Peptides against a protein of PDB entry 3V4L. Designs and how they scored, part 179

Target 1, 386 residues: chain A of PDB entry 3V4L
Amino acid sequence: GQPLAKDKVALLIGNMSYWEHPKLKAPLVDVYELTNLLRQLDFKVVSLLDLTEYEMCNAVDEFLLLLDKGVYGLLYYAGHGYENFGNSFMVPVDAPNPYRSENCLCVQNILKLMQEKETGLNVFLLDMCRKRNDYDDTIPILDALKVTANIVFGYATCQGAEAFEIQHSGLANGIFMKFLKDRLLEDKKITVLLDEVAEDMGKCHLTKGRQALEIRSSLSEKRALTDPVQGAPCSAEALVRNLQWAKAHELPESMCLKFQCGVHIQLGFAAEFSNVMIIYTSIVHKPPEIIMCDAYVTDFPLDLDIDPKHANKGTPEETGSYLVSKDLPKHCLYTRLSSLQKLKEHLIFTVCLSYQYSGLEDTVEEKQEVNVGKPLIAKLDMHRGL

## One batch from the design tools (peptide; made by RFdiffusion4, then SolubleMPNN)

Design b2_p19_7_s3 (from b2_p19_7, 8 letters changed)
Fold by OpenDDE base, seed 4:
Structure b2_p19_7_s3 (fold): chain B 386 residues (1-386), chain A 19 residues (1-19)
Amino acid sequence: as target 1 above (386 residues)
Amino acid sequence: SELEEIEKLLEEGKVVPMS
């Protein structure tokens, strides 16, 4: 019969804003597009941008809590990386220069932990370099992997080669994601699908001799990303997993704030990623005696590292939000919270209404504090132990 | 096409290794 997944869970990590390394751009688009495709495939997707070592470890731990017997696990990573002795290392944004294995996450260690969960399928899609790091001579002693015959690696490049992104002024996919996205929804065995992606990449004259997809697999069954999820959650563990995922993707409800001057604002929230939220404010009612008014958000928690120069913009794009801008209401002020994983407490901030009465030169301010709880990924308490 | 755009960008050397 067709294989069934008990559930399907994906962790997508895109690292771009490196502290000590060249900044990347493609992971933004790649994680976003892959998230939308995997959601169409009934995956529970956690999508995270710009993680530190500690945050990446916690994201992997939370992902492993969503895994269980017969669950399909998919890990996607786009960012800097290396391969030493057949071990793949994902580089966090806070990694030193040069980085070492002690500063990085080993994919084969994650695979070991996934095998302990008795997963139905383990897929790794690694959009990173596979060049040897000559500054790290550490040979990881990995425990012997179980013979599960349910493992697929899709590497964006060959062993010892570089993966490339195209840095232009626009938003574009990395080379791997460009070809992967066109086939990802096909009802094919995952190794056959990736082989077709490799053929499509191989037809591109630009990738010839620079980047080629490598597939490494031990997959005895005809498993596909299209495999249906087994029906109603039959176990308490499946219900807990569904609730945990739902909590990690719950947006704050939109609020209508009423000011003493008679101005009413709408405060709204949109998710760009599991750790990236857009706050927007709009004036929904203004008394005629008020000639100008704007509703600014301020006094954010210091752990979010919000630069006020990038807050309260007239467009989503001025905040760095290019992907969800079409789905946002127009004529708002926009603020992008890009580090929700850092939030230890409730998201409390101030809404400041600045306004002017007809015939008065002085600007008046009225403020309201807003508590929206823990939005999105902040509900998982990824900072446990800091 | 999106392929020709990638072609042009790779010819312009605007390719960064993800290393």
Scores: peptide ipSAE 0.205, ipTM 0.724, DockQ to the pose 0.679
Fold by OpenDDE base, seed 1:
Structure b2_p19_7_s3 (fold): chain B 386 residues (1-386), chain A 19 residues (1-19)
Amino acid sequence: as target 1 above (386 residues)
Amino acid sequence: SELEEIEKLLEEGKVVPMS
């Protein structure tokens, strides 16, 4: 019969805003587009941007909690990386310069932990360099991997080679994702799909002799990303997994705030990623005696590191939100919360209404505190170890 | 074409290695 997945779970990490390393751009678009494709494939997707070492460890731990016997696990990473002795290291945004294995996540360690979950399929898509790090002399003592015959690695580049992004003035995919996205929905064995992606990359004059896809697999069965999820979650573990994923993707409900002056504000929320949320405010009712009014959001938790200069923008793009702007209501003020993984407490903030009456020169302010609980990834308490 | 634009970006050194 057609293979069935017990469930499908993906963790996508895109690191761009490095502290001590060159900033990247492609991971933003790549994680977003891959998220949308994997959702069409019935994957439960957690998508995270700009993680520290600690935050990456916690994201992997939470991903491993979603894995179980016969579950399909997919890990995608886009960012800086290296390969020493056949071990792949993902570089967190807070990694020092030079970085070492002690500052990075070893993919083969994650694979070991996935094998302990008795997963039905383990897919790693690594959009990073595979060049040796000469500053890391550590020989990782990795425990021997189990022979599970269900592992697939898609490396964006060959061993010892670099992966490249194209720094256009616009939003563009990395080279790997550009070819992967065109085939990802095909009902093919995942190794056959990746081989066709490798052929497409090999036909491109730009990538020829610079970047080539490498496939490493032990996959003995015909498993595809299109394989249907086995029916209604009958196990307690499947129910828990569904609830955990649902919690990590629950947006705050839209609110209608009423001010004493008679102005009504719509407060809305949109997810760009599992750790990135857009807040938007709009004036939905204004008394005729009020000539001008604006609704600003302020007093965010310090853990979110919200610069007021980037808050309350007239467009989503001015906040750095280029991907979801088409799906947002127009004529709002927009604020992007890009670090929801740092939120330890409830998201409490102030909506400040500034307004002017006809015939008065002075502006009046009214304030209302809003508590929206823990939005999106902040529900997973990724900080429970500090 | 999109390809020619990418070639030009490669020639301009606007390709960043993810190393």
Scores: peptide ipSAE 0.207, ipTM 0.697, DockQ to the pose 0.734
Fold by OpenDDE base, seed 3:
Structure b2_p19_7_s3 (fold): chain B 386 residues (1-386), chain A 19 residues (1-19)
Amino acid sequence: as target 1 above (386 residues)
Amino acid sequence: SELEEIEKLLEEGKVVPMS
């Protein structure tokens, strides 16, 4: 019969905004496009941008809680990375310069933990450089991996080579993701799909001798990303997994705020990633005596590190939100919360209505505090140990 | 095609290493 997945879970990490390293651009679009494709494949996707070491460890731990016997696990990483002694290291955004294995996440350690969960398939897609880090002489003592015959690595580049991004008009894509996305929905064994991606990348004459896809697999079964999920969750573990994932993807409900002046504001929320949310405000009712009014969001928790200069923009694009702007309502003020993983408390903020009456020169302000609880990934309390 | 766009961007020097 066709192989069945007990469930399908993906963790996608895109690191771009490095503190001590060159900033990247491709991971933004690549994580977003891959998230949308994997959702069409019935994956439970957690998508995270710009994680510290601690945040990456917690994201991996939460991902491992979603894994169980016969579950398909997919880890995608886009960012800086290196390979020493056949071990792949993902570099967090807070990694020092030079970084070492103690500052990085070892993919083979994650694989070991996935094998302990008796997963049905383990897929790693690593869109990072694979150069040796000569500043890290640490020989990782890794325990021997189990012979599970269900492992696939897709490396964006060859061992010792670089991965590349295409910078165009402020957006960028990784070369690997550009070829992967065109085939990812195909009902093929995952190794066959990746071989076709490698062939497609190999047609580009300008990437020859610079970047080539490497596939490492022990996959003995005909497993595909298209393999159907085994029906309704009948186990307690499957219910827990579904609840954990749903908790991390719950948006706040849209609110209608009523001010004393008789202005009504619609407050709405949109997810860009599991840790990135857009807040938008619109005036839905204005008394005729009020000639002008705007609704600003202010007084965010300090943990979110929100610069007021980037809040309350007239377009989503002015906030740095280029990917979901088409799906947002028009004629709002927009604010992008890009670090929801940092939220320790409830998301409490102020909606400030600034307005002017006909025949009065002075602006009046009314304020209303809003508590939306913990949105998206903030429900996982990734910072409980800090 | 997407390939022709990659090729053009590579020729324009708009392809940057992720290192």
Scores: peptide ipSAE 0.209, ipTM 0.754, DockQ to the pose 0.620
Fold by OpenDDE base, seed 2:
Structure b2_p19_7_s3 (fold): chain B 386 residues (1-386), chain A 19 residues (1-19)
Amino acid sequence: as target 1 above (386 residues)
Amino acid sequence: SELEEIEKLLEEGKVVPMS
């Protein structure tokens, strides 16, 4: 019979906004497009941008709680990275320069923990460099991995080579994702699918001698990303997993705010990623005596580090939201919250209405406080250890 | 083709290592 997954879970991490390292751009598009493709494949996807070391550790721990016997686990990483002695290290955004293994997450340590869960399939897609870090002389004493015939690594580049992005004025995928996205939905054994992606990348004259996909696999069974999920959750653990994932993806409900002047505002929420939310405000009713009115959001929790200069924009693109702009209502003011993992408390903020009456020179302000609880990934309390 | 589009993007863009 066709293999069945007990469930399918993916963690996607895209690191771009490094503190001490060159900024990247491709991980934004790559994580977004891969999220949408894996959702079409019935994966439960957690998608996270710009994580610190501590936040990456917690994201991996929460991902491991979603894994169980016969579950398909997929980890994707796009960002800075290195490989020492066949161990792959993902570099957090807060990593020092130079970084070392103690500042980074070892993928083979994550694999060990996934093997303890008795997963049905373990897929790692690593869109990072595989050069040696000469500032890190540590030889990781990895405990002996269990011999499981269910592991697949797709490395965006060969051992000791670089992975590359294309930095132009627009949005573009990294080289690996540009080829992967065209094949990812195919009903093929995952190693066959990745081999076809490697062939497609090898046909491009510009990638020759610069970047080539490497596949490392122990996969003895014909397993595909298209393999159907087993029906209704048959175990208490499967129910807990479904509830935990659902909590991490719950948006606040849209609200209608009514001001004393008779202006009505629609407040809405959209997810770009599991840790990135767009707030949008629209004026749905204005009395005719009010000639001008604007609805601003302000007074956000300090943990979110929201610059007011980037809030309340006339387009999603002016907030740095280029991908979800087509799905957003038009004629709003938009604010992008890009660090929801940092939220320790409820998301409380102020909606400020500024307005002017016909024949009065002075602007009037009215304010309402809004509590939307813990949106998206903020429900997982990834900061419980600080 | 998809390849020609990738080729054009690679020619017009600055290649940056993800190291």
Scores: peptide ipSAE 0.216, ipTM 0.728, DockQ to the pose 0.602

Design b2_p19_7_s4 (from b2_p19_7, 8 letters changed)
Fold by OpenDDE base, seed 5:
Structure b2_p19_7_s4 (fold): chain B 386 residues (1-386), chain A 19 residues (1-19)
Amino acid sequence: as target 1 above (386 residues)
Amino acid sequence: KELEEIDELIEKGEIVPMS
């Protein structure tokens, strides 16, 4: 019969906004496009941008809690990285310069933990450089990996080589994702699919002699990303996975706020990523005696590090949101919350209405506090260890 | 030619290594 997945879970990490390293651009588009493709493949996708070491560890731990016997697990990483002695290290955004193994996540350690879950398929897609880091002399004593089948690595480049992104056109894919996205939905064994991606990349003049896909596999079975999920979750473990995933994807409900002056504001929420939410406000009713009226969101939790200069923009693009702009309502004020993983408490903020009456020079302000609970990834409480 | 064009793209910052 066709192989069945018990469930399908993906963690996608895109690191771009490094503190001590060159900023990247492609991981934004790559994580977004891969998220949409994996959702079409019935994956439960957690998508995270710009994680610190601690946040990456917690994201991996939460991902490992979703893994179980016969579950398909996919980990994608796009960002800075290195490879020493066959060990791949993902570099967090807070990593020092130079970074070392103690500042980074070892992929082979994650693989060891995934093997303990008896997963039906483990896929690692590593869109990072594989150059040696000469500042890291640490020889990781990796415990012997269990001899388990059903592991697939797709490395965007060969050992000792670089992976590249294209920055010319503003928003572009990394070279690996450019070829991967065209084939990802194909009903093929995952190693055959990746081999075809390697052939397509090998025909590209831009990558020839610089970047080549490396595939490592112990996949003894015909497993595909298209393999159907087993029907309704009958196990307690499957119910827990569905509840954990649902928590990480629950948006606040849209609200209609009524002010004393009779102005009505619509407050809405959109997910760009699991840790990135856009708040939008629109005036849906204004009394005719009010000539000017603006609604601002303010007083965000300090943990979110929101600069008020970047809040309440007239377009999604002015917030740095280019990907979901088409799906957002027009003629709003937009605020992008890009660090929801940092939220320890409920998201409480103020909606401030500033307005002027006809024939009065003075501006009047009314405020309402809004509590939306823990949105998206903030429901996983990734900070419970601090 | 193709390699020279890519070297020019890297020098222009149009292609960036993720290292």
Scores: peptide ipSAE 0.255, ipTM 0.718, DockQ to the pose 0.531
Fold by OpenDDE base, seed 4:
Structure b2_p19_7_s4 (fold): chain B 386 residues (1-386), chain A 19 residues (1-19)
Amino acid sequence: as target 1 above (386 residues)
Amino acid sequence: KELEEIDELIEKGEIVPMS
């Protein structure tokens, strides 16, 4: 019969905004598009941008809590990386220059932990460089992997080679994701699917001799990303996993705020990623005597590091939100919260209504505090221990 | 179409290594 997954869980990490390294662009689009494709494949997807070492460790730990016997686990990473002695290292955004293994996450350590969960399939898609880091002479002593015959690595590039992104003026995929996205929904054994992606990349004259997909696999069964999830959660563990995932993806409810002047504001929330939320405000009712009226969000928790210069924009794009802008209401003010993983407390902020009456020169302000609890990934308390 | 866009981008040097 067709293999069944007990469940399907994916962690997608895209690191772009490096402190001490060149900034990337492709991971934004790649994580977003892959999230949408994996959701169509009935994956529970956690999608995270711009993680520190500590935040990456916690994201992996939370991902491992979603894994269990017969669950399909997929880890995607796009960002800076290196490979020393056949060990793949994902580089966090706070990594020093030069980075070392002590500053990075070893993919083979994550694989070991996934094998302890008795997973049904382990897929790693690594869109990072595999060049040796000559500043890191550490040989990680990894524990011996179990012979599980359920492992697939898709490396965006060959050993010792670089992976490339396209830094156009627009949003573009990395080279790997460009070819992967066209085939990802195909009902094929995952190794066959990746081999076809490798052939498609190999037809690209531009990547020829620069980047080629490498597939490493020990996969004894005909497992596909299209494999159906085994029906309704029949175990307590499956219910807990579903609740944990749902908790990490719960948006705040949309609010209607009423001000003393008679202005009504709609406050709405949209998820771009598991750690990225757009807040938007719209004027839904204005008394005719009020000639000008704007609703600003302010007084955010310091942990979110919100620059007021990037808040309360007339378009989602001006906040850096290019992907979900089509799905957002028009004629709002938009604010992008890009670091929800940093939120230790409830998201409390102020809605400030600035307005002017007809025939008065002075602006009037009214303020309301809003508590939306812990949105999205902030419910997982990824900062427990700092 | 999309392959031709990559062609122009590589020729422009707009491909950057993720190293």
Scores: peptide ipSAE 0.245, ipTM 0.718, DockQ to the pose 0.703
Fold by OpenDDE base, seed 1:
Structure b2_p19_7_s4 (fold): chain B 386 residues (1-386), chain A 19 residues (1-19)
Amino acid sequence: as target 1 above (386 residues)
Amino acid sequence: KELEEIDELIEKGEIVPMS
């Protein structure tokens, strides 16, 4: 019979906004497109951008809590990275320059922990460089991995080589994701699918002799990303997993705010990623005596690092939200919250209505505080480990 | 358009290594 997954869970991490390293761009598009594809494959996807070491550790720990016997686990990483002695290290955005193994997440350590969960399939897709880091002489003493025969690594590049992104005048994929996305929905054994991606990359003149996909696998069974999820959650653990995933994707409900001047504002929320939310405001009713009015959001929690210069934009694109802009309502003011993983408390902010009456030069302000609880990934309390 | 060699694109900063 066709193999069944007990469930399918993916963690996607895209690191771009490095503090001490060159900024990347492709991880934004790559994580977004891969999220949409994996959702079509019935994966429960957590998608996270720009994680610190601590936040990456917590994201991995939460991902491991979603894994269980016969669950398919997929970890995707796009960002800076290195490989020492066959160990792959993902570089967090707060990593020092030079970075070392103590500042980075070892993929083989994550694999060990995934093997303890008795997963049905473990897929690692590593869109990072595999050059040696000469500043890190640490030889990780890895415990012997269990012989689970269910492991697949797709490396965007060969050992000792670089992976590249294309930073043209627009949103572009990394080279690996460019070819992966075209095949990811195919009903093929995952190693066969990745081998076809490798052949497609090998035909690309741009990458020839610089970047080639490497596949490392022990996968003894015909497992595919298309394998159906086993029916209704029959275990308490499966129910908990579904609830945890649902919590990590729960948006605040849209609100209608009424001001004393008679202006009504629609406040809405959209998810770009599990840690990235767009807030949008629109004037839905205006008294005729009010000639001009705008609804600004302000007074965000300090933990979110919201620059007011990037808030309350006339377009989603001006906030840096290029991917979901088509799905957003038009004629709003938009604010992008890109660090929801940092939120320790409820998301409380102020909606400020600025307006002008006909025949009065003075601008009037009314303010209303809004509490939307913990949106998206902020519900997982990724900070509770301190 | 001839795809510029990846070297030229790297030198221009149009292709960035994820190292």
Scores: peptide ipSAE 0.269, ipTM 0.736, DockQ to the pose 0.619
Fold by OpenDDE base, seed 3:
Formats: C-alpha cells, structure tokens, sequence
Structure b2_p19_7_s4 (fold): chain B 386 residues (1-386), chain A 19 residues (1-19)
C-alpha cells in the first residue's frame, strides 16, 4: 500500500537581511513559493524570514516539538552557509564576520534530534553555499547517527561549491528553487523527484558547470511528499501538534473601529509569512461634514523596531510586501510587521484618525488603542528566554 | 524570453553566489 504519514511538518527559514554579510534576495520568494506548494501537499508549514541565532534555535526547538513517531519532517533553509567535515552550518542574520560553528546552526545536530523523535521521513533542502569556512577549524564531535533509513538531503550545490541567486530588480527564485518548484507536487519517491530536479538543472546552460544538485539519501522506503496524512488525529500528541501549529498561524480578526467624529475604520490583517504580517486600514464610513480623513497606525511595541517612514503606505509594495499584494484589499494604508518573532507581549498599537471638517483649516486627531493579542508566530513565545 | 533574461542577468553580474 502507499505509505502514510502520521503528520507532515515543515520549517522554512529564509535569511537575507544579514548584518555583517552580503544581503540576499532570493530567500524571500523561495520561502513563499515553497510554503504554498507544501501547503498544497498538506504540510503544516512554519515560514520564517531573517532570524537571529537565538530565534533560529527557538524555531528549530518548536519544530522538533511538532515531530513524533511516523511524522514527516522537512527543513528548508535559504541563506548563507558553509560545510566543514561533512557538517552543514546555517548562518543566522546576526552572525559575526567571520562566522564560526558556535554562531551557526548545525543541520546534523537537528537531524540527530529528529531521529530521537522516530520520524517517518527527514528531508533537508539546503539552498546555501557548501564552501569550507577556513575561519572555523572546529571539528564538531557529532554523536553517531542512528540507522533510521529515512533521511534525504537535497543540497542546492555540490560539496565545496557555491549556490547562486538572481539579484535582478524583480522578484526571482534562487537557482535551486526555480527547478524544485516545477516538480515538487509530483507523486514520486522524494529521491526520484530530486534526481529529476538535478537533471533539469544539469540541462540548463546557465547552471551547467556552476551549480549542480547533490542528493544524499539513506531512504529505504518509497516515501513521497505527496504521501497522505493519516486520518483524524487519534492521539493526544496529534491534537497537541495541531493546536501548536494552529496557534502559529492564527491572524487577528478584522475590526471595525468607531471614532467620536462618526468615522468608521476597518482594521484588517494578512499573513505574508509566519513572522510577517500586513496591517491595513480603510475608511468604511465618513460623515459628509468631514472632507478628508486618514487612519494611521502608530505606537507599536519597541521590540518590533518599526520605522514610521515605512509604515502607513498607499500600496503594499511601498512597505516591502510584493508577494501578497494581489490578495489585499485596495485603497488602504498598509504597514508591514516583518519581525513578529521579536514580540514579547501582546501587539498593542494606536490607530490615529487625522481628519478635516468642511470650512475648518485645522486638522483634528482622534486616537484609539488596539490590542490584537499575539499574532502568528508571536503566540509561540520564542523570546521567553530573553 | 525567460532564458534570454537570465543570460542577460549573468552577463550583467546579477547572478551572485550566496556565500
């Protein structure tokens, strides 16, 4: 019979906004497109952009809490990285220059922890460079991996080689994701699917001799990403997993705010990623005596590091939101919260209504405080240790 | 079209390593 997954869980990390390293662009689109594809495959997907070392550790810990016996685990990473002694290191956005293993996450350590969960399948998709880091002579003492025969690595490039992205003015995929996305929905053994992606990359004149997919697998069973999830959650553990994932994906409900002047504002929320949310405001009712009015959001928690110059834009694109702009309502003011993982408390902010009466030159302001609780990933309290 | 755009991107140095 077709193998069944007890559940399917994916963690996707895209690091691009490095502090001490060159900025990347492709991880934004790559994480977004892969999230949408894995959701069509009935994966529970956590998608995170621009994580610090501490935030990456916590994201991995929360991911490991979702893993259990017979669960399919997929880790995708796009960003800077290196490979020393056959160990893959993911580089956080706050990593120093030069970075070392002590500043980075070792993929083989994550694999060890996944094997302790008795997972049904472990897939690693690593869209990063695999050059040796000559500034890190640390030989990691890795404990011996268990022989679980359920491991698949898809490396975007060969050992000692670079992975490439396209840094055009437009949104583009990394070279690996460009070929992976076209095949990811195919009902094939995951190693066969990745071999076909490797062949497609090898036929492309652009990548030929620059980047080639490497597949490392111990997968003895015919497992696919298309394998159906086992029906209704029959265990207490499966219910807990579903609740944990649901918490990380719960948007605030849209609100209708009523001001004393009689203006009504619709406040809405959209998820771009598990840690990225768009807030939008629209005027739904205006008294005829008010000639102009705008509804601004302000007074955000300091932990979110929101620059007011990038808030309250007339388009989603002006906030840096290029991917979800088609799904957003038109004629709003838009604000992008890109670091929801940093939120320690409830998201409390002010809606400021600025308006003008007919025949008065002076602008009037009314303010209303809004508490939306902990949106999306902020429900997981990734900062409880800080 | 898409392939020609990428060849132009390589020639312009708009394809960069992620290292």
Amino acid sequence: as target 1 above (386 residues)
Amino acid sequence: KELEEIDELIEKGEIVPMS
Scores: peptide ipSAE 0.252, ipTM 0.728, DockQ to the pose 0.776

